# Peptides against a protein of PDB entry 8YVU: the designs that were tried, part 62

Target 1, 39 residues: chain A of PDB entry 8YVU
Amino acid sequence: PQLCYILDAILFLYGIVLTLLYCRLKIQVRKAAITSYEK
Target 2, 160 residues: chain B of PDB entry 8YVU
Amino acid sequence: TWLTVLKKEQEFLGVTQILTAMICLCFGTVVCSVLDISHIEGDIFSSFKAGYPFWGAIFFSISGMLSIISERRNATYLVRGSLGANTASSIAGGTGITILIINLKKSLAYIHIHSCQKFFETKCFMASFSTEIVVMMLFLTILGLGSAVSLTICGAGEEL

## One batch from the design tools (peptide; aimed at target 1 K26)

Design b2_p28_1_s2 (made by RFdiffusion4, then SolubleMPNN; from b2_p28_1, 19 letters changed)
Fold by OpenDDE base, seed 2:
Parts: sequence; structure tokens; C-alpha cells
Structure b2_p28_1_s2 (fold): chain B 39 residues (1-39), chain C 160 residues (1-160), chain D 39 residues (1-39), chain A 28 residues (1-28)
Amino acid sequence: as target 1 above (39 residues)
Amino acid sequence: as target 2 above (160 residues)
Amino acid sequence: as target 1 above (39 residues)
Amino acid sequence: ELDELQQLSILFLLSVLDLFFDLFLKNL
């Protein structure tokens, strides 16, 4: 049971990091699309 | 530049792979230090007896390190080496998953046979602990495999 | 305890899905960058 | 920061490996 909570914490942290990276990548794609639209 | 983004992602995947490997090693070493697996009756810790936490973690660590080094040096021979290491790590991960699934089945069967209703019974506690550790290692192995496959695809894309 | 394992499964699935989405987004960024470089 | 984290991770890995080798030698 305690190990399960530790795993939850690790997976949660991983999920947060991936979400942040995904958001950054999505913002980059949007910026690239805007720049391509302005050319 | 797009190349810079790719490099950052490969580095991140490599770091994730190394971290996964380190966690697997930590679990393996903790289990081996706390429990004398050789004296445990049954195949509850078959994955540990097979040394999976050790060799699996080594493969993932080497693969991750080679991926990072390959990305940093941007040399063709290193890219090929990283691709090879990631492929080997992927195979090792697949084998590890198979071993862990077998161990999980044995652990669950043990729990069922002994009707483990009382968590405080030593045998039931050990079986439950084994199951938890095996599940954790399975998750970590899947994460490592995912990272290795991702790095392999990235490396293959750079060679094409 | 059972809820913890369920949470682990959900978080794990989320991590896999995010990884796949991130890979797809990365491939899209690559294709966009290649197309922009050929222009 | 990522490079420092990588170095720390490598150092930790080496430490764990050393610990594992020591444990292996003690069991041998």
C-alpha cells in the first residue's frame, strides 16, 4: 500500500512533466504556424 | 531550430530511461538487501532470482547513456551505436516484461492458493510485497521500453 | 489501497497517451520544419 | 541544469553499482 502511493507520486510527477513539455511543444507548433502564415 | 528541439527531446528520453533504470536498480538492490530471495520458498521472486532488476537496469542505463552521448557528439558512428543500444534495450525490456508477467502470475497464484485474507501473515505479506514490486518494475520496464523505442525511431529518422 | 492501484493504472495510461501525442506532435513539427526549409 | 542533473544521475548510478558490487562480493 505505501509503495502504491510512492508509485502514484512518481507517475503524477511524470505526468506533470510530460504535460509541461507537451504544452511547450504545442506553443512552439502554434508559433511556427503563425510565422508560416505571416510568410 | 527544429534540430535543437529534437536534441532536447532525445536528451529528455535518455534521461528518463536512465532514471527508470536507476529506480529499477534501487528496487532490485533494496529487495536483495532486505530479503534473502534464495531462502524464500516458491517462485514469487522469480524475476529477482533471474536478476532482471540488475541486467534490465544495466541495459536501459547503457541505452540511455549512449543515446545522450550520440546526441551530444552528433557523430554518425555514435548515432548507429545509439540505435543499436536502443534496439538491444528494447529487446531486453520486452524480455523483462515477459519475465515480470510470469512472476506476477505466480505471485497471484500463490495468493490465491494460500487464501491470503490476513495481510499480517508473513507469507501473504511477502507475496503481496512481491506483487507490488513486480507491478512497479513492470511499469518502469514499460516506460523504459517506450523511451528506448522512441529513441530508436528518432535515431532511425536521422539516418534516413 | 485499491484506489491507489486504479490511480496508478490511470496515470500510467495517461503517460502513454501523452507520450504518443508528443511523438505525433514532434513528427508534425519535423514535417513543418522540412517543408519550411524546402521553401 | 540538465547537464548537472545528468551528471548527478550518472554519479548516483555509479554509486548504486558500487554498492551492488560490494553486496555481491560480500555474498560471494
Scores: peptide ipSAE 0.470, ipTM 0.809, DockQ to the pose 0.054
OpenDDE base, seeds 1, 3, 4, 5: peptide ipSAE 0.481, 0.420, 0.420, 0.470; ipTM 0.815, 0.803, 0.806, 0.807; seed 1 fails the geometry check

Design b2_p28_1_s3 (made by RFdiffusion4, then SolubleMPNN; from b2_p28_1, 21 letters changed)
Fold by OpenDDE base, seed 1:
Structure b2_p28_1_s3 (fold): chain B 39 residues (1-39), chain C 160 residues (1-160), chain D 39 residues (1-39), chain A 28 residues (1-28)
Amino acid sequence: as target 1 above (39 residues)
Amino acid sequence: as target 2 above (160 residues)
Amino acid sequence: as target 1 above (39 residues)
Amino acid sequence: MLDELQQYAIDFLLSVFDRFFELFSLLS
């Protein structure tokens, strides 16, 4: 049972990091799309 | 700018792969240090007896390190080497998943046969512990495989 | 303990989905960057 | 601010990688 909670913590941290990276990448894609539309 | 972003992502995937490998090694070493697997009856620890936590972790670690080095040096020969290492790690991950699934089935069958209602029985405790460790290793292996496949696709895209 | 295993499954699925979305977004960024460089 | 945060995250990841590499070197 304790190992399960440790795994949950690791997976949770991984999920948060991936979410942050995804958000950053999404913002970059939006900026690139806007720049491409203005050209 | 986009190349810089892609490079950062590949490095992140490589680090994730190395981290997964390190966790696998840690679990393997802890289990081997605390438990004498060779004297445990049954195939509850078949994945550990096969040495998967060790060789699998080595493959993932090498793949991750090569990926990071390739991204840092940006050399064509390193990209090819990383692609090869990631492909090998993907194959190793697939094999590891298969071994872990087999181990999980055996562990679950053992728990069912012995009707482990008393958690304090040594055999039931070991089976439960094995099941928990195998599940953790399975998740880590799938994560490692995902990272290796992602790096392989990224590397293949750079070669085109 | 049962809730912990359920949480592990949910977090694992979330991690896989985020990884796939991240890969798709990365491919889009690459395509956008190539198009911007050709202009 | 986003760029600084990104750089911080990358530096952290690289630091973790270096620590792991050192650990592997010690184990070899």
Scores: peptide ipSAE 0.412, ipTM 0.798, DockQ to the pose 0.058
OpenDDE base, seeds 2, 3, 4, 5: peptide ipSAE 0.396, 0.424, 0.406, 0.428; ipTM 0.792, 0.788, 0.794, 0.780; seeds 3, 4, 5 fail the geometry check

Design b2_p28_1_s4 (made by RFdiffusion4, then SolubleMPNN; from b2_p28_1, 20 letters changed)
Fold by OpenDDE base, seed 1:
Order: sequence, then structure tokens, then C-alpha cells
Structure b2_p28_1_s4 (fold): chain B 39 residues (1-39), chain C 160 residues (1-160), chain D 39 residues (1-39), chain A 28 residues (1-28)
Amino acid sequence: as target 1 above (39 residues)
Amino acid sequence: as target 2 above (160 residues)
Amino acid sequence: as target 1 above (39 residues)
Amino acid sequence: ELDELLKYAIDYLLAVFNRFFLLFQLLS
């Protein structure tokens, strides 16, 4: 059970990092789309 | 094309594969150092007894390293070598998944047979620990297999 | 202990989905960047 | 220094796990 919680923490951290990266990438896509539309 | 995307992520996939291999190796080393697997009754640690954390980690590490080197040097012979290594790693990953699933079934069966309601019993604790470690290794092996397959497809696409 | 394993499964699924979405988004960013450069 | 950093990281991880464990115990 303690090892299960360790795995949960690792997976949780991985999920947070991926979410942050995804959000950053999504913002970049939106900015690129706006710039492309203005041209 | 999706192949072009995979090519751009080749280095990342290689690093992921190496990292997965290193984590598997670390788990194997820690378990072998802390626990005397040879004296544990039953097949709860069958994957460890088979040496999967070690040989699997070696295959994934070699595959990942070759993939990174192939991408950096962009030489045809390195691409072929990486393709071969990734194919071997994919086979190793598939075999590892099979071994881990068998181990999980045995561990779960052990828990059911002994009706482990008392966590502080040594046998129940070991079975639970084995189950958790095997699940972690299974996830890592699936990730490694995914990266190896992706790298294999990328390498095959470069040869076409 | 059972809740821990359920959480592991949920976090694992979340990680896979996020990885797929991240890959898809990265492809979109790349396409948008190429289109912006051609203009 | 590396050993101290590793020890600190392990202690931090253990603390996080203990918090999660307590949270799950409260939820159960």
C-alpha cells in the first residue's frame, strides 16, 4: 500500500507536468492561429 | 505526415526509453538488494527471478542510446542499427509484459488464497509489495514498448 | 489500499490521454508555424 | 552534497506519500 502511494505521487507529478506543457502548447497554437488569421 | 512528427520526437522518445530502462534497473537493483528473492516462497517475484528488470533495461537502454545517436549523426548505418535495436526492444517489451502479467496473476492468487486481511503479516506484505512493484514495472514496460514501437516506425519510414 | 489502486488506474489513463493530446497539439503547432512562415 | 540532496528528496517524497496516505485514510 505504501508503494502504491509512491506510484500515485509519481503519476500525479507526471500528470501535472504534462498538463502544464499542454496548456503552454495550446496557448502557442492559439497565438499562431491568430497571427495566421491576421495575415 | 505522422511520420514526420515521429521523426521530430525521435530524440524525446529515445530519452524516454532510456529513462524507463534506468527506472526499471533501479527497481530491480533495490528489490534485489533489500529482499532475498531466492528465499521467498512462491512465484510472487517471478519477473525478478527471470531477471527481466536487468535484461529488459539493457535492451531498452541500448535501443534508446542508438536512437539518440542515430538522430544526432543522421547516418544511414546508424538508422539501420537503431531500427534493429528498437525492434529487439519491442520484442523484449512484449515478452516483459507477458512475464509481468503472469506474475500479477500469481501474486493476486496468493493474496486471495491467504485472505490477507492482516497487512502486518510478512507473507501478505511481501505479496502486496510484489504486486505494487510488478504493476509499476508493467506501466514502465508499456511506456518503453510504446516508445520502441514509435522509434521503429520512424526508422522504417526513413528507410522508405 | 483499494482506493490507491483505483487512483493509479485513473492517473495512468489520464497520462496516456494527455500524452496523445500533447502529440496532437504539437503537430498542430508545427503545421501552424509552417503556414505562418510561408506567408 | 549529492547524498544530502538525495536524502532531502526522499524525505520530501515520503512526506508527500504520508499526506496522501492520511488523506485516503480519512476518505475511507
Scores: peptide ipSAE 0.415, ipTM 0.793, DockQ to the pose 0.074
OpenDDE base, seeds 2, 3, 4, 5: peptide ipSAE 0.466, 0.397, 0.381, 0.406; ipTM 0.793, 0.785, 0.783, 0.773; seeds 2, 5 fail the geometry check

Design b2_p28_2 (made by RFdiffusion4)
Pose (drawn by RFdiffusion4):
Formats: structure tokens, C-alpha cells, sequence
Structure b2_p28_2 (pose): chain A 39 residues (1-39), chain B 160 residues (1-160), chain C 29 residues (1-29), chain P 28 residues (1-28)
């Protein structure tokens, strides 16, 4: 009954999860590009 | 086979360490700049008053930088410094967890007994704001400490 | 406030959809 | 090999979604 930031609290978790998943994907793709472009 | 997986997956731990160090500064500066932290009737601030946002800000940052640079450049003396910085950050997070837990204990002791019936917006909106902020910081610090301890145990993997 | 939260509430849907598309594309690669 | 590694690192320093798309294109 006192909403706004209570619903906005899980959005911060959503942001953290996405900002970490994108970093993991970028590092993984960079490693795959390095391993595939060597030969 | 745990050691190999932890070794090959290393610099993301440094990414989440530096994300914790960077996001700790914003909260610490805003909270310590908007209002004085020594004239609170409920003495709610028991973590920002102890320097915790500025105690592990350029502390996690250096551990994250060393861990990121470790795989980028395999320096002779950088491997030694990376383990020390990881274990010092593990100790700093261990302290920060307990100080943040006693901050939650005091904030709940303030809001719990006759200070404010039901939710906020009666007399102590700052008390609920500080409680939510500290809970978010505690969760983020748990996330950062777990990766710091995982990197600490992964980095040695050998005698000395 | 509430509507401001709603405007950034669907940004996550599109962001995750593009993230899944990138995942499927890199899996095909 | 050094030119290819420099090109990958240059792409890896772009904004995240742009860098991922350009690296996937190179892999394809």
C-alpha cells in the first residue's frame, strides 16, 4: 500500500543483473574472437 | 576441475569488483553531501559515519584493477600483489558486512518501537530511506564479497 | 514518479529481447 | 596476428552492444 520505491527496489536488481550479463557476454565474445582469429 | 574453470573465468570477477567500487562512491558522496551525518536525532547513520563507503571504494577498485590487468599483462610482481589485494578486500568486506548488520539492527530498533506507526511519511521518512539504501548496499556488498573470495581462492592454486 | 518508473520498466523487456537475439546469433556463429 | 589482435581490442573498447555486434559479424 506504499508503492513506488518498493516496486522500484527490484528494478535495481534488474539493472545489476543486466549490467553484469552484458559484461560477461562481451568478455566471452572477445575471447571467442581471439581464439578464432588466430588461425 | 574447479581450479581450471576458476582460472579461465577471472576478469569478470574484476568487472564486478570495479562495478561495486564505482557504485559505492556515488552512494557515499550523495549521502555524505545532501545532509550532515552528525545531527540525526535517531543516529541512523552507523555505516556512513564510519567511513564504509569511502573505506572500501578505492580498496575494491585497486583489487579489481589488479585482477583485470593480471590476464592482460602477466607481470612478474603483479601476481603477488593481486592475491594480497584480494584477501585484504575479503577482510574489508567481512568487516563491512557486520557493520552494515549492526546498522540494520539499530535502524530496525528505531523504527520498531513507537517511532512511527505503519510505514513512513509520518515523521521519519529518512529512517526508511536509510534502511532501504543500506539493505541495497548490503546485498551489493554480498555480491562483491562472494566474487572477491572466489578470486582469492582461485588465485593461489599453488604453493605460495 | 510512478509513470516515470513505468517508462523505464519496459526498457528492460526490449533490452532482454535484444540480448536473447544476440545470444541466438552468436550461437549460430 | 598482432594487427588482428589490435583490431579485436579496438572493437572491444566500443560501447557494449556495438562491440558485441561487430565481434559477432567478424566471427560470422
Amino acid sequence: as target 1 above (39 residues)
Amino acid sequence: as target 2 above (160 residues)
Amino acid sequence: CYILDAILFLYGIVLTLLYCRLKIQVRKA
Amino acid sequence: LEEKLTEIETIAEKPTIVAIKELITLLE

Design b2_p28_2_s1 (made by RFdiffusion4, then SolubleMPNN; from b2_p28_2, 11 letters changed)
Fold by OpenDDE base, seed 2:
Structure b2_p28_2_s1 (fold): chain B 39 residues (1-39), chain C 160 residues (1-160), chain D 39 residues (1-39), chain A 28 residues (1-28)
Amino acid sequence: as target 1 above (39 residues)
Amino acid sequence: as target 2 above (160 residues)
Amino acid sequence: as target 1 above (39 residues)
Amino acid sequence: MEERLKEIEEISSLPTLKAIEELIKLLE
């Protein structure tokens, strides 16, 4: 049971980090699209 | 740039909020159906006694739905409504977190005081179960709050 | 403890989905970068 | 160009929207 809680914490942190990275990557895609449009 | 990204993900955030709300509601209903909280001595289930899983889920659901509708229709009045709902949901989430933390502290204190070495004792089991549920609810509430705050920021950015 | 395992499963699934989305987005960024370079 | 941007946005949003719709359907 304690291991399960540790796993939950790790997975939760991982989910947050991935969400942030996804947002950053989405911003990059948008910037790339805008730059492509201005050319 | 961050506001623009959040705006594009507003629907996703709204869905996440609704999902979080539904999970919270499900857990609340399950706990209420399995456990007679009224007969449990102490404040181990104070968050449930306060009905947090229910009203919190309602607030998050409404906020998420309004956010999705606002994004789809792009109407000014809907943006304001979504902003208000998200703000209310954020406040509700913060309150919920506070209640859950208090409940968690009480549950942990109970476990410590009674030296719950025998997990099979009903009171110790209930305290442990409460702790587990409260932790889960806390995580869900944090997720919901994060989505609501993000949506609030998006809505505020649209009004500026 | 059983609830913890359910949460683990949900978080794990969420992590997988986010990872897949991240990978797709990364591929899109790469494609956009390549298109911008050819342009 | 605006049409292409809209297409890209539609393509990028479509999977998310579809996933959201599926989630909503699962929640119903």
Scores: peptide ipSAE 0.417, ipTM 0.787, DockQ to the pose 0.080
OpenDDE base, seeds 1, 3, 4, 5: peptide ipSAE 0.392, 0.436, 0.416, 0.402; ipTM 0.768, 0.785, 0.785, 0.771; seeds 1, 3 fail the geometry check

Design b2_p28_2_s2 (made by RFdiffusion4, then SolubleMPNN; from b2_p28_2, 12 letters changed)
Fold by OpenDDE base, seed 4:
Structure b2_p28_2_s2 (fold): chain B 39 residues (1-39), chain C 160 residues (1-160), chain D 39 residues (1-39), chain A 28 residues (1-28)
Amino acid sequence: as target 1 above (39 residues)
Amino acid sequence: as target 2 above (160 residues)
Amino acid sequence: as target 1 above (39 residues)
Amino acid sequence: SAEKLQEIEEISSLPTLEAIEKLIKLLE
């Protein structure tokens, strides 16, 4: 049971990190799109 | 720039909110169906007794649906409706988090007081189970609140 | 313990979905970068 | 395959909701 909770914590942290990375990447895509539109 | 990012993710956030709401509702219904909370001594299931999984899930579901519909139809009235619903859902989520934290504290205190070294004691098992469920609900509520707040910010940005 | 495993499954699924979305977004960024380099 | 890449590209260009819907259809 303790291992399961540890796994939950790891997966939760992973989810948060992925969400942040996704947001950052989306911002990069938008910046790239804006830069392409200005050219 | 952040507002534009959130706007593009509005559908995703809405779907996440609906999913979170549905999971919360499912957990609420399962817990209410399996456990007779009224006969359980103590406030271990105070969040469930308050009906949070139900009304919270409803608010989140409505907010998510309205957000998705608003994004698709791009009607001003729908945007305002979505903003209102998301604001209400954010408030509900905040209240839910508070209730869940209180429940979690009570459950943890119960485990500590009774020195629940033996997991198989009925009271300790129920307290542990409650703690697990409350933690799950807390995470889901935080996710739902995050989505609702994000959608609210997006909606507010569209009105400005 | 069973609930913990259910949570693990949900978090795992969420992680997979986010990873797929992240990969798609990363591909989009790469395509945008390539297009910008060709201009 | 080039066709799968094109499908991925089409899915990638779709709004998130449409992408999710297509993903669900692919999973059915």
Scores: peptide ipSAE 0.380, ipTM 0.788, DockQ to the pose 0.082
OpenDDE base, seeds 1, 2, 3, 5: peptide ipSAE 0.352, 0.362, 0.368, 0.343; ipTM 0.775, 0.785, 0.780, 0.765; seeds 3, 5 fail the geometry check

Design b2_p28_2_s3 (made by RFdiffusion4, then SolubleMPNN; from b2_p28_2, 12 letters changed)
Fold by OpenDDE base, seed 5:
Structure b2_p28_2_s3 (fold): chain B 39 residues (1-39), chain C 160 residues (1-160), chain D 39 residues (1-39), chain A 28 residues (1-28)
Amino acid sequence: as target 1 above (39 residues)
Amino acid sequence: as target 2 above (160 residues)
Amino acid sequence: as target 1 above (39 residues)
Amino acid sequence: MEKKLEEIEEISKLPTLEAIEKLIELLE
């Protein structure tokens, strides 16, 4: 049971980090699309 | 193509494999340090008795490292070495999954036979702990195998 | 304890979905970069 | 053309590499 909680914490942190990276990448895609449209 | 996507994610897959290997080594070391597996009655820790966390982690670590190095240096000899290591890691992962499934079945059977209703019973606690560890190791092994297979396919595609 | 395993499963699925979305987004960024370079 | 593609590839790998390095630092 205690190990399960540790795993939950690791997976939760991993999910947060991935979400932040995804958001950053999404912003980059939007910026690239805007730049491509202006050219 | 799917191969191009896998090639682009090769470094990520290699790092995931190394991380999985490190976690497996950590769990193996902790379990071996805290528990004298050799004196535990039954096959509750059969995967640990087989040394899977150690040799499996070594194979996955070597495979991941070789994959990362191969991608960075882009040398033909490293690509072949990575392909060989990933193939070996894939075989090791498959064997590990089999061992872990057998261990899980034995642990579940033990819990059922001893009617483990009370968590505070030492034998039931150990069986429950073993089951939890085996499940975690199984998930990590599946992840490692997936990465190793993906890297193997990528390496094979580069040789064609 | 059972709730912990359910949470692990949800977080694991979330991690897989985010990884797939990240890969798709990365491919889109690369396609956008290639298209911008060809123009 | 190839140099720019290599630079883009390096820039595309940098965030992943930095993320990995940060993860390693967290694990140490």
Scores: peptide ipSAE 0.364, ipTM 0.771, DockQ to the pose 0.105
OpenDDE base, seeds 1, 2, 3, 4: peptide ipSAE 0.349, 0.344, 0.361, 0.335; ipTM 0.770, 0.771, 0.782, 0.766

Design b2_p28_2_s4 (made by RFdiffusion4, then SolubleMPNN; from b2_p28_2, 11 letters changed)
Fold by OpenDDE base, seed 4:
Structure b2_p28_2_s4 (fold): chain B 39 residues (1-39), chain C 160 residues (1-160), chain D 39 residues (1-39), chain A 28 residues (1-28)
Amino acid sequence: as target 1 above (39 residues)
Amino acid sequence: as target 2 above (160 residues)
Amino acid sequence: as target 1 above (39 residues)
Amino acid sequence: SEALLQKIEEISEKPTLEAIEELIKLLE
C-alpha cells in the first residue's frame, strides 16, 4: 500500500514535468514557425 | 514568451480542468453510491456529506468550459469579451481549486485525528478508505490547480 | 490500496499520452529547425 | 503581421483541438 502511494507521487511528478516540457516545446515550435515566416 | 505559450495551451488546460472535475464528480458519485455516509461515525466524510465533490466539480467544469470557449473565440475574434471570459474562467478555476484544497486539508485533518484515536478499531478500514479517497482527490485537485494557475497567468497576460 | 492502483493507472495513461504528444512536438521542432537551416 | 499570427495560431490550435476532441470522445 505504501509503495502504491509512492508510485502515485512519482507518476504525478512525472506528469507535471512532462506538461512543463510540452509547453516549452510548443513555444519552440512557435518560435521556429515565426522565424520561418520572417525569412 | 511563457504567456503566449500558456495562451496557446489554454484550451488544453481547460479540457484538463473539465476532465479533473468530471473525475472528481465520478468519484463523489461512486462514494455516495457505495457508502452510506449517514451511518458512518465521525466527520471523515464531512466534505462528502456537504456534497462538495458534486458542486465543486460542477463549478470547476463550468470554469473549464468557459476557458475553452474563450480560447476558441480568441482564436477567431480578438474581442474584449473573450478576454473577460478568460479572466472570469481563470478566477472561477482558481477559486474552485482553492475550495478543493481547503476541503482536502480538512478531510485529511479529520482522518489523522480519527486514525490517531481509533487506528486499531473496526473503523480503521473506513479511515483508510477515506484517506485513499482524499489522496486521490488531492492529486486531482493539484492537477486542476496547475491548469487553473496556467489559465490565470494567461488571462493576466492578456489583461496587460 | 485498490483506489491507489486505479489512480496509478490513470496517471500512467496520462503520462503515456503526454509522452506521445511530446514526441510529436519534438519531431515538429526538428523539422522546423531543419527547414530554417536550409533557408 | 496579424494575419500571419492568426494563421500560425490556427495551425498550432488544430492539433490541440483534435487531441481535445479525442479526449472528449473518450469521456463520452
Scores: peptide ipSAE 0.336, ipTM 0.784, DockQ to the pose 0.094
OpenDDE base, seeds 1, 2, 3, 5: peptide ipSAE 0.348, 0.317, 0.256, 0.315; ipTM 0.800, 0.773, 0.755, 0.768; seed 1 fails the geometry check

Design b2_p28_3 (made by RFdiffusion4)
Pose (drawn by RFdiffusion4):
Structure b2_p28_3 (pose): chain A 39 residues (1-39), chain B 160 residues (1-160), chain C 29 residues (1-29), chain P 28 residues (1-28)
Amino acid sequence: as target 1 above (39 residues)
Amino acid sequence: as target 2 above (160 residues)
Amino acid sequence: CYILDAILFLYGIVLTLLYCRLKIQVRKA
Amino acid sequence: FTSINILLVAAFVFLFAVIFLFFFYYFS
């Protein structure tokens, strides 16, 4: 009954999860590009 | 096989360490700049007053930088420094967790007994704001500490 | 406030959809 | 790489917009 930031609290977790998943995907793709471009 | 998986998966732990260090500065500066932290009737601030946002800001940052540079450049003396910075950051997080827990204990002791019936917007909006902020910081610090301890246990993997 | 939260509430949907598309594309690669 | 970089920057903008909304609600 006192909403806004209570619903906005889980959005910070949503942002953290996405900002970490994109970093992990970028590092993984960079490693895959390095391993595939060597030969 | 745990050691190999932890070794090959290393610099993302430095990414999440430096993300914790960077996001700790914003909260610490905003909270310590918007209003004085020594004239609170409920003395709600028991973590920002102890320097915790500025105690592990350029502390986690240097551990994350060392861990990122470790795989980028395999320096002779950088490997030794990375383990020390990881274990010092593990101790700093261990202290931060307990100080943040006693901050939650005091904030709940303030809001619990006759200070404010039901939710906020009666007399102490700042008490609920500080409680939510400290809870978010505690969760983010747990996330950072878990990765710091995982990198500390992964980095040795050998005698000395 | 509430509407401001709603405007950034669906940004996550599109961001996750493009993230899944990138995942499937990289899997194909 | 270009698409991942753009989407990573967009995810950071979303995270800082969520943080800004917390402070905006406090100043309101």

Design b2_p28_3_s1 (made by RFdiffusion4, then SolubleMPNN; from b2_p28_3, 19 letters changed)
Fold by OpenDDE base, seed 1:
Structure b2_p28_3_s1 (fold): chain B 39 residues (1-39), chain C 160 residues (1-160), chain D 39 residues (1-39), chain A 28 residues (1-28)
Amino acid sequence: as target 1 above (39 residues)
Amino acid sequence: as target 2 above (160 residues)
Amino acid sequence: as target 1 above (39 residues)
Amino acid sequence: MEELDLLQEYAIVFLLSVFDLFFKLFSL
């Protein structure tokens, strides 16, 4: 049971990191799309 | 530039591979240190007996390191080397998943046969522990495979 | 203990989905950057 | 015992180096 909770913590951290990266990338895509529309 | 973003992502994937490899090695070393796997009856630790936590971790570590080095130096020869290493790591990951699934089936069968109602029985505890470790290793292997495949696709896209 | 395994499965699925979405978004960023360079 | 302790120390140092690399990548 303790190992399961450790795995949950690792997976949770991984999920948070991926979410932050995804959000950052999504913002970049939006900025690129806006810049392409103004040209 | 988009190339800069892609480069950062490749480095991240490489680091993820290294991290996965290190976790696999840590679990392997902990299990080998705490448990005498050679004296455990049955094939509950078949993945450990096969040495998967060790060789798999080595492959993922090498692949991740090569990916990071390739991205840092931005040399064509390193891109090819990283592609080869990631391909090898993908094959190793696939093999590892197969071994872990087989081990998981054996562990679950063992638990079912012994009808482990008493968690405090040494055999039931070991089977449960093995199942937990195998599941963790399976998840890590899938993550490693995913990163290796992603890096392979990225590297192949740069060669085209 | 059963709840922990369920959580692991959910977090794992979440990680896979995020990875796929991240890959798709990365491809979109690549396409947008190529289009901006050709203009 | 000593060899295992050394290996554990190497693993910890390596893990810390990986984390440092992650933080550097995110700061970039």
Scores: peptide ipSAE 0.455, ipTM 0.800, DockQ to the pose 0.032
OpenDDE base, seeds 2, 3, 4, 5: peptide ipSAE 0.449, 0.443, 0.439, 0.423; ipTM 0.796, 0.795, 0.803, 0.769

Design b2_p28_3_s2 (made by RFdiffusion4, then SolubleMPNN; from b2_p28_3, 21 letters changed)
Fold by OpenDDE base, seed 5:
Structure b2_p28_3_s2 (fold): chain B 39 residues (1-39), chain C 160 residues (1-160), chain D 39 residues (1-39), chain A 28 residues (1-28)
Amino acid sequence: as target 1 above (39 residues)
Amino acid sequence: as target 2 above (160 residues)
Amino acid sequence: as target 1 above (39 residues)
Amino acid sequence: MEELDKLLEYAIQFLLDTFSLLLLRFLS
């Protein structure tokens, strides 16, 4: 049972980091698309 | 700036792979230190008997380190080396998943045969512990495989 | 204990999906950057 | 970036320590 909680913590942290990275990347894609449209 | 972001992503994947490898090594060392696997009847620790926590962790560690070094130095030979290491790590990860699944099946079968509903008996406790460790290692192996495959794809994209 | 395992499974699946989406998005960003450079 | 580098260094050190321990156990 304790191991399960440790795994949850690791997976949760990983998920948060990936979400942040995904958001940053999505913003970059949007900026690139806008720049391409204006050009 | 986009290149910088991509580099950070590769480094993150490499760190994740190394972390996964370290956790696998920790589990392997703990199990080997606490339990005499050679004297345990059955195949509840088949993955440990096969030495997966050790060689798998080594492969993942090497792959992650090479990926990070390759990204930092941006040398062609390192990129190819990282690609090769990640490919090898991916194969190792697949093999590890197979071994862990087999181990999990054996552990579950053992629990069923001995009707281990409670943890009062040593054998039942060992089987339950094995099952938990195998499940954790399975998740870690899948994570490591995912990171290795991702790094392989990234490396292949850089070569093209 | 059962809830912990279910949470692990959900978080694990989420991590895999996010990783795949992140990879796809990264590829799109790279393609956009290449197109912008060629233009 | 600096935090990631520190994490990497820590991970490498941990790996080396673990490997050393495993070698010692194997040689004993």
Scores: peptide ipSAE 0.459, ipTM 0.806, DockQ to the pose 0.056
OpenDDE base, seeds 1, 2, 3, 4: peptide ipSAE 0.449, 0.458, 0.446, 0.424; ipTM 0.805, 0.807, 0.809, 0.798; seeds 2, 4 fail the geometry check

Design b2_p28_3_s3 (made by RFdiffusion4, then SolubleMPNN; from b2_p28_3, 21 letters changed)
Fold by OpenDDE base, seed 3:
Structure b2_p28_3_s3 (fold): chain B 39 residues (1-39), chain C 160 residues (1-160), chain D 39 residues (1-39), chain A 28 residues (1-28)
Amino acid sequence: as target 1 above (39 residues)
Amino acid sequence: as target 2 above (160 residues)
Amino acid sequence: as target 1 above (39 residues)
Amino acid sequence: MEELDLLQEYAVLYLLSVLLNFFLLFLS
């Protein structure tokens, strides 16, 4: 039971980090698409 | 460098799919070996009776292997084959999820109807065990489906 | 104890969804790079 | 490019952690 909660915390932290990285990449892709459209 | 990263991702997804398939196959084999599902009353093990852990594992294994081989050899015909296999695996995974959900509902209903307060009663124990195994199989099937769908999308993107 | 397993299931589903979205984003980046190279 | 690689590594680690959690669930 205690290990389950510890693992949940770790997975939650990883999920947050992945979400942030994904958002950053998504923004970069959108910026690149806009720049390509303006050319 | 980007192509190398994509290649590693496809291989990883393929390996994950194969691993998921193997785990499902192992669980199916263990359950069939330990429990005589033919003598169990009701449809508690309907997913196992339908043979899903076996044929589903085969589909996932084939799709994963083809994905790995396709990525390694970089041949057009293998890419198409992998795409087809992953699509078939995705369909099989979806069907498997449906079967597992039905099994889970039946198992939970059985537990509820019999008011399984005594865990050590044979019927209640079997229903609880079935529920646990079905939940595990459901998660594995979702993982396999996710990998197969991911590979399908990646393969389709490469063909376009 | 039951809540821990439920949370595990949610985090698992979230991980699968993030993986799928990440793959889609990566494909988009690749397509954008190819289009930029052809210009 | 480096950020994508890092994200990929984290995704792999997350998947492994989830898989491990399912194994622990089965053993419980």
Scores: peptide ipSAE 0.490, ipTM 0.777, DockQ to the pose 0.455
OpenDDE base, seeds 1, 2, 4, 5: peptide ipSAE 0.493, 0.491, 0.499, 0.430; ipTM 0.783, 0.780, 0.786, 0.779; seeds 1, 2, 4, 5 fail the geometry check

Design b2_p28_3_s4 (made by RFdiffusion4, then SolubleMPNN; from b2_p28_3, 19 letters changed; failed a check: too like the target's own chain)
Amino acid sequence: MEELDLLQEYAILFLLSVLDLFFLLFKS

